# Peptides against a protein of PDB entry 5VJI, part 2

Target 1, 62 residues: chain A of PDB entry 5VJI
Amino acid sequence: NTLVVLHKSGLLEITLKTKELIRQNQATQAELDQLKEQTQMFIEATKSRAPQAWAKLQASLT

## One batch from the design tools (peptide; made by RFdiffusion4, then SolubleMPNN)

Design b1_p8_3_s3 (from b1_p8_3, 5 letters changed)
Fold by OpenDDE base, seed 3:
Structure b1_p8_3_s3 (fold): chain B 62 residues (1-62), chain A 8 residues (1-8)
Amino acid sequence: as target 1 above (62 residues)
Amino acid sequence: SEEVEKLL
């Protein structure tokens, strides 16, 4: 049984841990991307001084 | 195997 071999060799634990780390990395990257977008909207709001740009930023901070 | 495929 392949599963038994993977378990006994320790490779199953490594595989599952790797999968979890990839998942966590993806989640953290998504949060980082959101923060980058919010930062960009903030920069644009400060540059334009337009109420619409500030409204967009405010809407993103939900 | 099927068992491995279910876990991955």
Scores: peptide ipSAE 0.055, ipTM 0.680, DockQ to the pose 0.077
Fold by OpenDDE base, seed 4:
Structure b1_p8_3_s3 (fold): chain B 62 residues (1-62), chain A 8 residues (1-8)
Amino acid sequence: as target 1 above (62 residues)
Amino acid sequence: SEEVEKLL
């Protein structure tokens, strides 16, 4: 079957490594998205000068 | 192959 062919050719190892890299990329992207959200809350807090906006930012950093 | 799809 296809799995046996992939294993014998060495492509199975590459396939599994690619899968792991995709997983790691997704995790890093999630961290980046969180940082972007926190950055946006910081920008909004500086613009509004409202205590509640700063409180929202502070809560996101806990 | 279904066997490959199960690994992904």
Scores: peptide ipSAE 0.058, ipTM 0.689, DockQ to the pose 0.082
Fold by OpenDDE base, seed 1:
Structure b1_p8_3_s3 (fold): chain B 62 residues (1-62), chain A 8 residues (1-8)
Amino acid sequence: as target 1 above (62 residues)
Amino acid sequence: SEEVEKLL
């Protein structure tokens, strides 16, 4: 079957490695998105100088 | 192939 052919050709290993790299990339992207959001909250806190904005930032840093 | 689809 096709799976056996992929295994014998070495393409199965490449496929599995690619899948893992995609997963890692997605996890890293999620962390990056969180950092971007935290950065935006920091910018807003510095602009407003309102305690509420700083409290919102602090709550996000968990 | 169904086998490949299950792998991905």
Scores: peptide ipSAE 0.054, ipTM 0.679, DockQ to the pose 0.088
Fold by OpenDDE base, seed 2:
Structure b1_p8_3_s3 (fold): chain B 62 residues (1-62), chain A 8 residues (1-8)
Amino acid sequence: as target 1 above (62 residues)
Amino acid sequence: SEEVEKLL
């Protein structure tokens, strides 16, 4: 049985840990992408000087 | 093999 072999060899633990690290990496990347988007909205708000752009930024920070 | 695939 492949699962038994993986468990006894220690590869199952490594596999599960790797999967968890991938999940954590994806979550962190999503947060980073959100921050990048918020930063861009801030830049656009400063350039446009339009109240609507600031309102958009404020809404994104909720 | 199917059991391993369920974990991934």
Scores: peptide ipSAE 0.057, ipTM 0.682, DockQ to the pose 0.080

Design b1_p8_3_s4 (from b1_p8_3, 6 letters changed)
Fold by OpenDDE base, seed 1:
Structure b1_p8_3_s4 (fold): chain B 62 residues (1-62), chain A 8 residues (1-8)
Amino acid sequence: as target 1 above (62 residues)
Amino acid sequence: LEEAKKLL
């Protein structure tokens, strides 16, 4: 049984840990991308001085 | 893979 061989060799644990690290990396990347977008909306709000740009930023923070 | 998780 290939699964039993992978378990006994420790490769199954490494595989499952790698999968979890990939998942955590993807979650952290999504948070980073959201922060980048919010930062861009903040920059645009400061440049335009328009109430609408601040309202858009505020909506993104909810 | 779910069956593999039950072995740890």
Scores: peptide ipSAE 0.052, ipTM 0.702, DockQ to the pose 0.065
Fold by OpenDDE base, seed 4:
Structure b1_p8_3_s4 (fold): chain B 62 residues (1-62), chain A 8 residues (1-8)
Amino acid sequence: as target 1 above (62 residues)
Amino acid sequence: LEEAKKLL
């Protein structure tokens, strides 16, 4: 079967490693997206000078 | 793919 051929060729190991790298990339991308959001809240807090914008940023960091 | 993980 196809699974036995993939195992014997070493391509199964590469496929499983690729799946794990995709999962890790997705986790790192989520952390990056969170940092981008926090950076945007910081920019808005500096522009607005409004206490509520600083409170929103502070809440995102807790 | 999950069935393949059980064989390794």
Scores: peptide ipSAE 0.050, ipTM 0.701, DockQ to the pose 0.067
Fold by OpenDDE base, seed 3:
Parts: sequence; C-alpha cells; structure tokens
Structure b1_p8_3_s4 (fold): chain B 62 residues (1-62), chain A 8 residues (1-8)
Amino acid sequence: as target 1 above (62 residues)
Amino acid sequence: LEEAKKLL
C-alpha cells in the first residue's frame, strides 16, 4: 500500500506540512497585498488633498 | 492528497 509506505517514511507528513505552509504563505501574501493597496490609497489621499481620495481610503478600511 | 488524509 503506497499510502502506508509514504506514512512510514515520513514523506506524507512532510507533504501535508508543505501544503499547510503554502496555504499560510498565500494567506499572508493576500494580507500583505491588501496592506500595500491601502498604503497606496493613503499616499494618493495625501497627494491629491481631495475629500474623495480620503473617502476611498476610509471605505477600504471597513 | 485530501482523500489520502481522510484515511489517516
């Protein structure tokens, strides 16, 4: 049984852990991308001094 | 992989 061999060799555990690390990396990357976007909206709000740019930033933080 | 995980 291939599954039993993978389990006994530790390769199944490594594979499952690698999958979990990839998932966590993807989640952290999505949070980072959101923060980058919010930072860009903040920069644009400070440059434009327009109330509309601040409203866009505020909407992104909800 | 998910099916294999359910068997453990």
Scores: peptide ipSAE 0.045, ipTM 0.686, DockQ to the pose 0.072; fails the geometry check
Fold by OpenDDE base, seed 2:
Structure b1_p8_3_s4 (fold): chain B 62 residues (1-62), chain A 8 residues (1-8)
Amino acid sequence: as target 1 above (62 residues)
Amino acid sequence: LEEAKKLL
């Protein structure tokens, strides 16, 4: 049975850990992308001086 | 992979 061989060799544990690390990396990347977007909205709010740009930034921080 | 995890 291939599953039994993978388990006994430790490769199944490595595979499961790799999957979890990929998931964690994806979650951290999503948080980073959100922060980048919020930073861009802050930059645009400071440049435009428009109340609407500040309102968009505020909405993104909820 | 999830099915394999449930078997351990």
Scores: peptide ipSAE 0.050, ipTM 0.699, DockQ to the pose 0.068

Design b1_p8_4_s1 (from b1_p8_4, 5 letters changed)
Fold by OpenDDE base, seed 1:
Structure b1_p8_4_s1 (fold): chain B 62 residues (1-62), chain A 8 residues (1-8)
Amino acid sequence: as target 1 above (62 residues)
Amino acid sequence: AAKEAIES
């Protein structure tokens, strides 16, 4: 039985842990991407001095 | 069964 072999060898645990780490990495990456987008909106708001750009940034932070 | 266990 393949499952039994994987379990007894410890590879199943490693596989499941790896999957969890990948999931956590993806979650962290999503937060990072959001921060990058917010940073870009801040930069654009500073450059344009347009109220609409600041409103867009403010909306993204809520 | 093994595939489902790994995917869980």
Scores: peptide ipSAE 0.037, ipTM 0.684, DockQ to the pose 0.078
Fold by OpenDDE base, seed 2:
Structure b1_p8_4_s1 (fold): chain B 62 residues (1-62), chain A 8 residues (1-8)
Amino acid sequence: as target 1 above (62 residues)
Amino acid sequence: AAKEAIES
C-alpha cells in the first residue's frame, strides 16, 4: 500500500519531520507575535505616560 | 542526504 511505499522510500520519515518543523515554526511564530504585541504596548505606554497603559503592559508579561 | 539534513 501507499504507506509501505512511503516508509521504504524514506519519504515517510521526511514527511513526519516536515510536519514537526512546521509545528515548531508555528510555535516560534506565536512567540514572535506575542513579543511584537508587547513591544507595541510598550510604545503606547511610553506615549501615553498613563499608569493604566503600563499596567496593561505588565499584565501581558505574565 | 536530505533526510539527514532535515533530521539534524
Scores: peptide ipSAE 0.034, ipTM 0.633, DockQ to the pose 0.051
Fold by OpenDDE base, seed 5:
Structure b1_p8_4_s1 (fold): chain B 62 residues (1-62), chain A 8 residues (1-8)
Amino acid sequence: as target 1 above (62 residues)
Amino acid sequence: AAKEAIES
């Protein structure tokens, strides 16, 4: 059947690895988005000079 | 070759 052909050809393994790489890429993108948000909070803290903005930044750095 | 490139 089709599944056997995919397995024998190696395409099944490539497909499964591709799915895992997509998952890892999504996780890395989420980390990048978090860093971008933290950078924005840093910029806002420097602009406002308000203690509350610095506290918000500190709370995000976990 | 494609398998090794992806999995490495």
Scores: peptide ipSAE 0.032, ipTM 0.626, DockQ to the pose 0.050
Fold by OpenDDE base, seed 3:
Structure b1_p8_4_s1 (fold): chain B 62 residues (1-62), chain A 8 residues (1-8)
Amino acid sequence: as target 1 above (62 residues)
Amino acid sequence: AAKEAIES
């Protein structure tokens, strides 16, 4: 059957690995986006010098 | 091979 052919050819393993890499990439991208947001909040906090901005940053770091 | 390269 088709599944056996995919397995023996190695294509199934490559497909599964590709799916995993996509998942890992998405997770890493989410972490990167979070860091970017935190960086922006830090920049805004330094500019405004308002306690509210620092509070937002502090909340994001938890 | 492509398999080994991807899994590395």
Scores: peptide ipSAE 0.032, ipTM 0.630, DockQ to the pose 0.053; fails the geometry check

Design b1_p8_4_s2 (from b1_p8_4, 4 letters changed)
Fold by OpenDDE base, seed 4:
Structure b1_p8_4_s2 (fold): chain B 62 residues (1-62), chain A 8 residues (1-8)
Amino acid sequence: as target 1 above (62 residues)
Amino acid sequence: AAAEAIAK
């Protein structure tokens, strides 16, 4: 059985660990993307000095 | 079946 061979070789453990790391990476990337977006809105608010830009930033932080 | 279990 292929699964038994993978388990005994240690590859199953590596595969499962890799899947978990990918999941964690995706979660961290999502948080990073959110922060990057918020940073961009902050930059735009600073440049434009428009109340609408600050309102947009505030909405993203709530 | 084993491949499907890993992909799950």
Scores: peptide ipSAE 0.035, ipTM 0.672, DockQ to the pose 0.084
Fold by OpenDDE base, seed 5:
Formats: C-alpha cells, sequence, structure tokens
Structure b1_p8_4_s2 (fold): chain B 62 residues (1-62), chain A 8 residues (1-8)
C-alpha cells in the first residue's frame, strides 16, 4: 500500500507538515498585506490632510 | 487513496 510506504518512510509526515507551513505562511502573508495597506492609507492621510482619507483609515482599523 | 490523504 502506497500510503503505508509513505508513512513508514517519513515522507507523509514531512508532506503534511509542509502543507501546514504553507497554510500558516499564507495567513501571515495576508496579515502582512493588510498592515501594508493600512500603512499606505496612513501615509495618504498625512499627505492629503483631507478628512475623507482619515475616515478611510479609521474604517480600516476594525 | 494516498493522493486523497495528502490532499486533505
Amino acid sequence: as target 1 above (62 residues)
Amino acid sequence: AAAEAIAK
């Protein structure tokens, strides 16, 4: 049985751990992208001095 | 079956 061979060789464990690391990396990347966007909104708010830009930033911080 | 297990 292929599954038994993969399990005994340790390859199954490595594969499953790799999948989990990829998932965690994707989640961390999403958080990083959100922070980058919030940072950009902050920069734009400071540049424009427009209340709408600050309102947009405020709305993103939920 | 092994491919399905890895995909889960």
Scores: peptide ipSAE 0.038, ipTM 0.676, DockQ to the pose 0.080
Fold by OpenDDE base, seed 3:
Structure b1_p8_4_s2 (fold): chain B 62 residues (1-62), chain A 8 residues (1-8)
Amino acid sequence: as target 1 above (62 residues)
Amino acid sequence: AAAEAIAK
């Protein structure tokens, strides 16, 4: 069947590896986005010098 | 059917 043909040709391995790379990329991007948000909260805390801004940052790090 | 299984 089609699955057997794809396996024997090596295309199945490439497809599965591609799927895994996409998944890893998405996970890394999510971590990067979180870091960007935390960085922004840090910047806001330093600018405002307001305790509520520092509390917001602290909450994000839990 | 085989294509659908690969897509998952």
Scores: peptide ipSAE 0.033, ipTM 0.662, DockQ to the pose 0.083
Fold by OpenDDE base, seed 2:
Structure b1_p8_4_s2 (fold): chain B 62 residues (1-62), chain A 8 residues (1-8)
Amino acid sequence: as target 1 above (62 residues)
Amino acid sequence: AAAEAIAK
């Protein structure tokens, strides 16, 4: 059984840990992307001084 | 089958 061999060699544990790290990295990247988008909306709100831009930013923070 | 399990 290939799975048994991978388990005994320790490679399975490394593989599963790697998968988890990739998942965590993806989650962190998603949060970072959201923050970048919110930052851009903040910049646009400060430039336009339009109530609509501030409302859009506020909605993104909820 | 083992490769499929790892890929999930």
Scores: peptide ipSAE 0.036, ipTM 0.670, DockQ to the pose 0.083

Design b1_p8_4_s3 (from b1_p8_4, 4 letters changed)
Fold by OpenDDE base, seed 4:
Structure b1_p8_4_s3 (fold): chain B 62 residues (1-62), chain A 8 residues (1-8)
Amino acid sequence: as target 1 above (62 residues)
Amino acid sequence: AAEEAIKK
């Protein structure tokens, strides 16, 4: 059947690996986006010097 | 957020 042919050709492994890499990339991108947000909050906290801005940053790190 | 992304 088609699945057997795909497996024997090695394309199944490549397909599954590609899918996994895409998933991992998406997860890493989400972490990066969160880091960017936290960095922005840090910048804002340093600019404002307001306790509320620092509190907001602290809350985001939990 | 990271945990949610990994979970999905």
Scores: peptide ipSAE 0.053, ipTM 0.630, DockQ to the pose 0.023
Fold by OpenDDE base, seed 1:
Structure b1_p8_4_s3 (fold): chain B 62 residues (1-62), chain A 8 residues (1-8)
Amino acid sequence: as target 1 above (62 residues)
Amino acid sequence: AAEEAIKK
């Protein structure tokens, strides 16, 4: 069947590796997005000098 | 059907 052919041809391994790379890329992107958000909160805290902005940043670092 | 199962 199709699965057997994919396995023997090596395409199954490539497909599974590609899936894993996509998953890892998505996880890394999520971490980057979080860092970007935290950086933005830091910038806003430095601009406002308001304790509320610093509290918001601190809450995000949990 | 087998291909779709692998890609998910």
Scores: peptide ipSAE 0.056, ipTM 0.671, DockQ to the pose 0.084
Fold by OpenDDE base, seed 5:
Structure b1_p8_4_s3 (fold): chain B 62 residues (1-62), chain A 8 residues (1-8)
Amino acid sequence: as target 1 above (62 residues)
Amino acid sequence: AAEEAIKK
């Protein structure tokens, strides 16, 4: 039985754990990308001194 | 959860 062999060898657990780690990595990367974008909008707002830039940043903080 | 489901 192939499933039994995969389970007993530990490969099934490794495969499922790898999939979970990839999912967690993707979620963390998405949060990081959002923070980077918000940081850039903050920098632009401070540089431009334009109300529109601050409004854009505020809209992103939802 | 998926692993437990497969083990059964």
Scores: peptide ipSAE 0.053, ipTM 0.698, DockQ to the pose 0.069
Fold by OpenDDE base, seed 3:
Structure b1_p8_4_s3 (fold): chain B 62 residues (1-62), chain A 8 residues (1-8)
Amino acid sequence: as target 1 above (62 residues)
Amino acid sequence: AAEEAIKK
């Protein structure tokens, strides 16, 4: 069947590895996006110098 | 069906 053919050809291993790489990439991208958001909040806090802006940043770090 | 199971 299809699964047996994929296994014997080596494509099953490649497919599973690709799936794992996609998962890891998604996790890394999420962390990167969070860092970008935190950086933006830091910039805004620096510009406004308002306590509430710093509080918002601090809350995002928890 | 086999390919669907692999990618899940």
Scores: peptide ipSAE 0.058, ipTM 0.676, DockQ to the pose 0.081

Design b1_p8_4_s4 (from b1_p8_4, 5 letters changed)
Fold by OpenDDE base, seed 3:
Structure b1_p8_4_s4 (fold): chain B 62 residues (1-62), chain A 8 residues (1-8)
Amino acid sequence: as target 1 above (62 residues)
Amino acid sequence: SAEEAIKK
C-alpha cells in the first residue's frame, strides 16, 4: 500500500522530519516574537520613564 | 490510515 511505498522510499522519514522541524520552527518563532515584544516594552519604558510602563514590562517577564 | 499516521 501507499504507506509501505513511502516507508521503503524514505519519503515517510522525510515527511515526519519535516513535520517535526515545522513544530520546532513554530516554537522558536513564538519565543522570538515574545522577545521582540519585550524589547519594545523595554524601549517604551525607557522613553516614558513612567512606572506603569516598567510595571507592564515586568508583568511580561513571567 | 497513512494520512492519520503522518499527521500525528
Scores: peptide ipSAE 0.051, ipTM 0.679, DockQ to the pose 0.072; fails the geometry check
Fold by OpenDDE base, seed 5:
Structure b1_p8_4_s4 (fold): chain B 62 residues (1-62), chain A 8 residues (1-8)
Amino acid sequence: as target 1 above (62 residues)
Amino acid sequence: SAEEAIKK
């Protein structure tokens, strides 16, 4: 059957590995998005000079 | 193998 052929050809392993790589990529993207947000909060803090903005940034750095 | 690791 098709499943057996995919397994023996190695394509099933490649498919599963690809799925895992996509998951890892999504996790890395989430970390990058968080860094971008923190950078924006830093920029806003420097512009406003408001202590609230600095507090918000500090709270995000957990 | 990668397949085994993913299946777990």
Scores: peptide ipSAE 0.064, ipTM 0.742, DockQ to the pose 0.052
Fold by OpenDDE base, seed 4:
Structure b1_p8_4_s4 (fold): chain B 62 residues (1-62), chain A 8 residues (1-8)
Amino acid sequence: as target 1 above (62 residues)
Amino acid sequence: SAEEAIKK
């Protein structure tokens, strides 16, 4: 049985851990992308000094 | 959102 061999060799554990790390990495990357977007909105708000830009930023932080 | 990404 292939599954039994993978389990006994330790490769199954490594494979499952790798999948989990990839998932976590993807989640962290999504958070980073959101932060980048929020940072850009902050920069735009400071440049324009327009209330609408600040409102947009505020809405993104909810 | 981060929450959405985590749930997927």
Scores: peptide ipSAE 0.047, ipTM 0.623, DockQ to the pose 0.023
Fold by OpenDDE base, seed 1:
Structure b1_p8_4_s4 (fold): chain B 62 residues (1-62), chain A 8 residues (1-8)
Amino acid sequence: as target 1 above (62 residues)
Amino acid sequence: SAEEAIKK
């Protein structure tokens, strides 16, 4: 049984931990991407000085 | 199970 061998060797634990780290990394990256988008909207709002741009930024801040 | 977790 391959699964039994992986478990006894410790490789299963490493595999599961790696998968969890990848998941956490993906979640953190998604948050970072959202922040980058919000930052861009902030920059555009400051450049345009248009109320609509500020409203768009405010709507994104959830 | 561990096998199920790996498959995800």
Scores: peptide ipSAE 0.056, ipTM 0.714, DockQ to the pose 0.072

Design b1_p8_5_s1 (from b1_p8_5, 4 letters changed)
Fold by OpenDDE base, seed 3:
Structure b1_p8_5_s1 (fold): chain B 62 residues (1-62), chain A 8 residues (1-8)
Amino acid sequence: as target 1 above (62 residues)
Amino acid sequence: LEELQKFA
């Protein structure tokens, strides 16, 4: 079957590794997006100097 | 592909 051929050719290992790399990439991207959001909240906090803006930032860091 | 999906 196709799975046996894929395994014997080495493509199964590559496919599974690719799947894992995609997962890791997605996780890293999520962390990056979170950091971007936190950065934006920091910028807004510095601009407004409002305690509420700092509280919002602090809440995001927990 | 379906055969692969059964084992993945």
Scores: peptide ipSAE 0.044, ipTM 0.664, DockQ to the pose 0.078
Fold by OpenDDE base, seed 5:
Structure b1_p8_5_s1 (fold): chain B 62 residues (1-62), chain A 8 residues (1-8)
Amino acid sequence: as target 1 above (62 residues)
Amino acid sequence: LEELQKFA
């Protein structure tokens, strides 16, 4: 069948590896997005004397 | 189904 052909040709391994790399990329991107958000909250906290801004940042780090 | 499961 087609799966057997893909396996023997090496394309299945490449496909599965690509899938794994995409998954890892998505996870890393999520972490990066979270860091960006935390950075923005930090910036807002430093620009403000409002305790709620610092509280919001603190909550994001827990 | 088994073929599809290899890609899951």
Scores: peptide ipSAE 0.052, ipTM 0.651, DockQ to the pose 0.065
Fold by OpenDDE base, seed 1:
Structure b1_p8_5_s1 (fold): chain B 62 residues (1-62), chain A 8 residues (1-8)
Amino acid sequence: as target 1 above (62 residues)
Amino acid sequence: LEELQKFA
């Protein structure tokens, strides 16, 4: 049984930990992407001085 | 069976 061999060798534990780390990495990356987008909206709001740009930024922070 | 369920 391959599953039994994986468990006894410790590879199953490593595989499960790796899967969890990948999931956490993906979640962190999504947060970073959101922050980058919010930063861009902030820069645009400061450049345009338009209330609409600030409203767009505010909406993204909710 | 218990180990297999960890992947689900």
Scores: peptide ipSAE 0.052, ipTM 0.669, DockQ to the pose 0.062
Fold by OpenDDE base, seed 4:
Structure b1_p8_5_s1 (fold): chain B 62 residues (1-62), chain A 8 residues (1-8)
Amino acid sequence: as target 1 above (62 residues)
Amino acid sequence: LEELQKFA
């Protein structure tokens, strides 16, 4: 079947590795997005001096 | 089904 052909050709391994790399990339991107958001909250906290902004930042770091 | 399982 197709799976056997993919396995013997080596394409199955490449496909599975690619799938895993995509998954890892997505996870890393999510972490980056979170860090960007936290950075923005930090910037806003430093600019506003509002206790609410610091509270918001603190909540994001818990 | 076995073919599909590897890509799920």
Scores: peptide ipSAE 0.054, ipTM 0.654, DockQ to the pose 0.067

Design b1_p8_5_s2 (from b1_p8_5, 5 letters changed)
Fold by OpenDDE base, seed 5:
Structure b1_p8_5_s2 (fold): chain B 62 residues (1-62), chain A 8 residues (1-8)
Amino acid sequence: as target 1 above (62 residues)
Amino acid sequence: LEELKKFS
């Protein structure tokens, strides 16, 4: 069957590795997005004397 | 389905 052919050709391994790399990339991207958001909150907190901005940042870091 | 399970 097709699976056997893919396995013997090595393409199955490549496919599974690619899937894993995509998963890892997605996880890293999520962390990056969170960091970007936290950075923006930090910028807003530094520009504002409002304690609410710092509270918002602190909440995001918990 | 069994083939699909190998990619899951």
Scores: peptide ipSAE 0.069, ipTM 0.681, DockQ to the pose 0.064
Fold by OpenDDE base, seed 1:
Structure b1_p8_5_s2 (fold): chain B 62 residues (1-62), chain A 8 residues (1-8)
Amino acid sequence: as target 1 above (62 residues)
Amino acid sequence: LEELKKFS
């Protein structure tokens, strides 16, 4: 069957590895997005000089 | 079926 052919050709292993790399990429992207958001809150805190903005940043770092 | 389980 098709699955046996994929396994014997090595394409199944490549497919599974690709799937794992995509998962890892998505996880890293999520961390990067969080860092971008935290960076924006830091910028806003420095601009406003308001303690509320710093409190918001601190809450995001937990 | 076992290989399919790895993919899913």
Scores: peptide ipSAE 0.070, ipTM 0.704, DockQ to the pose 0.064
Fold by OpenDDE base, seed 4:
Structure b1_p8_5_s2 (fold): chain B 62 residues (1-62), chain A 8 residues (1-8)
Amino acid sequence: as target 1 above (62 residues)
Amino acid sequence: LEELKKFS
């Protein structure tokens, strides 16, 4: 069957590894997006000097 | 279907 052919050719291993790398990339991208958001909250807190902006940043870090 | 599950 197709699975046997993919396994014997080594393409199954490559395909599964590629899928895992895509998953890891997505997880890393999500962490990066969170960091970008937190950085923006920090910038806004610094600019406004308002306690509400610092409270918002603090809430995002907990 | 079982073959496809290997990619899940």
Scores: peptide ipSAE 0.069, ipTM 0.679, DockQ to the pose 0.065
Fold by OpenDDE base, seed 3:
Structure b1_p8_5_s2 (fold): chain B 62 residues (1-62), chain A 8 residues (1-8)
Amino acid sequence: as target 1 above (62 residues)
Amino acid sequence: LEELKKFS
């Protein structure tokens, strides 16, 4: 069957590894996006000098 | 079946 062919050809391993790499990439991208958002909040806090902006930043740093 | 479960 198709699964046996994929396994014996090595394509199944490549497929599974690719799936895992995609998952890891998504996780890393999410962390990066969070850091970018936190950086933006930090920039806004420094610009506004408002305690509310610092509170917002602090709340994001969980 | 065990090989197929790897896609889960």
Scores: peptide ipSAE 0.068, ipTM 0.696, DockQ to the pose 0.062

Design b1_p8_5_s3 (from b1_p8_5, 5 letters changed)
Fold by OpenDDE base, seed 3:
Structure b1_p8_5_s3 (fold): chain B 62 residues (1-62), chain A 8 residues (1-8)
Amino acid sequence: as target 1 above (62 residues)
Amino acid sequence: SSLLREFS
């Protein structure tokens, strides 16, 4: 049984842990990307001084 | 396992 061999060898546990780490990495990356976007909107708002730019930023923070 | 504990 392949599954039994994988389990006994420890490879199954490592594989599952790796999968979880990849998932966590992807989630963290998504949060980071969102923060980068919000930061960019903040920068643009400060540069333009236009109310609409601040409105965009505010909407992104909701 | 001890190895996996290093990642937790």
Scores: peptide ipSAE 0.038, ipTM 0.666, DockQ to the pose 0.045
Fold by OpenDDE base, seed 1:
Structure b1_p8_5_s3 (fold): chain B 62 residues (1-62), chain A 8 residues (1-8)
Amino acid sequence: as target 1 above (62 residues)
Amino acid sequence: SSLLREFS
């Protein structure tokens, strides 16, 4: 069957590794997006000098 | 196997 052919050819292993790399990439991208948002909140906090902006940033870090 | 080690 097709699965046996993929396994014997080595393509199954490559496919599974690729799937895992995609998953890891997605997780890293999510962390990067969170960092970007936190960076923006930090910039806004420094601009406004308002305690509320710093409180918002602090809440995002918990 | 050698190819996969390059990505690990």
Scores: peptide ipSAE 0.038, ipTM 0.659, DockQ to the pose 0.044
Fold by OpenDDE base, seed 2:
Structure b1_p8_5_s3 (fold): chain B 62 residues (1-62), chain A 8 residues (1-8)
Amino acid sequence: as target 1 above (62 residues)
Amino acid sequence: SSLLREFS
């Protein structure tokens, strides 16, 4: 049985841990992307000096 | 396991 062999060899554990690390990496990347977007909105708000731009930024932070 | 602890 392939599953039994993977388990006994330790490869199953490595595979599961790798999958979890990938998931964590994806979650962290999503947070980073959100921060980048918020940073860009902040930059645009400072440039435009328009209340609407600040409102957009504020909405993104909720 | 010891292996998992190395990555935590």
Scores: peptide ipSAE 0.038, ipTM 0.668, DockQ to the pose 0.043
Fold by OpenDDE base, seed 5:
Structure b1_p8_5_s3 (fold): chain B 62 residues (1-62), chain A 8 residues (1-8)
Amino acid sequence: as target 1 above (62 residues)
Amino acid sequence: SSLLREFS
């Protein structure tokens, strides 16, 4: 059957690995996006010198 | 297994 052919050809392994790499990439991207947001909040807190901005940053870290 | 090592 098709599954057996994919397995024997190695394409199944490649497909599964590709799926996993995509998943890992998505997870890493999410962490990166969070870091970007936290960095922006830090910049804003530094610029504004307002306690509200620092509170926002603190809330994002906890 | 050797194939997976190519992606590491």
Scores: peptide ipSAE 0.036, ipTM 0.657, DockQ to the pose 0.045

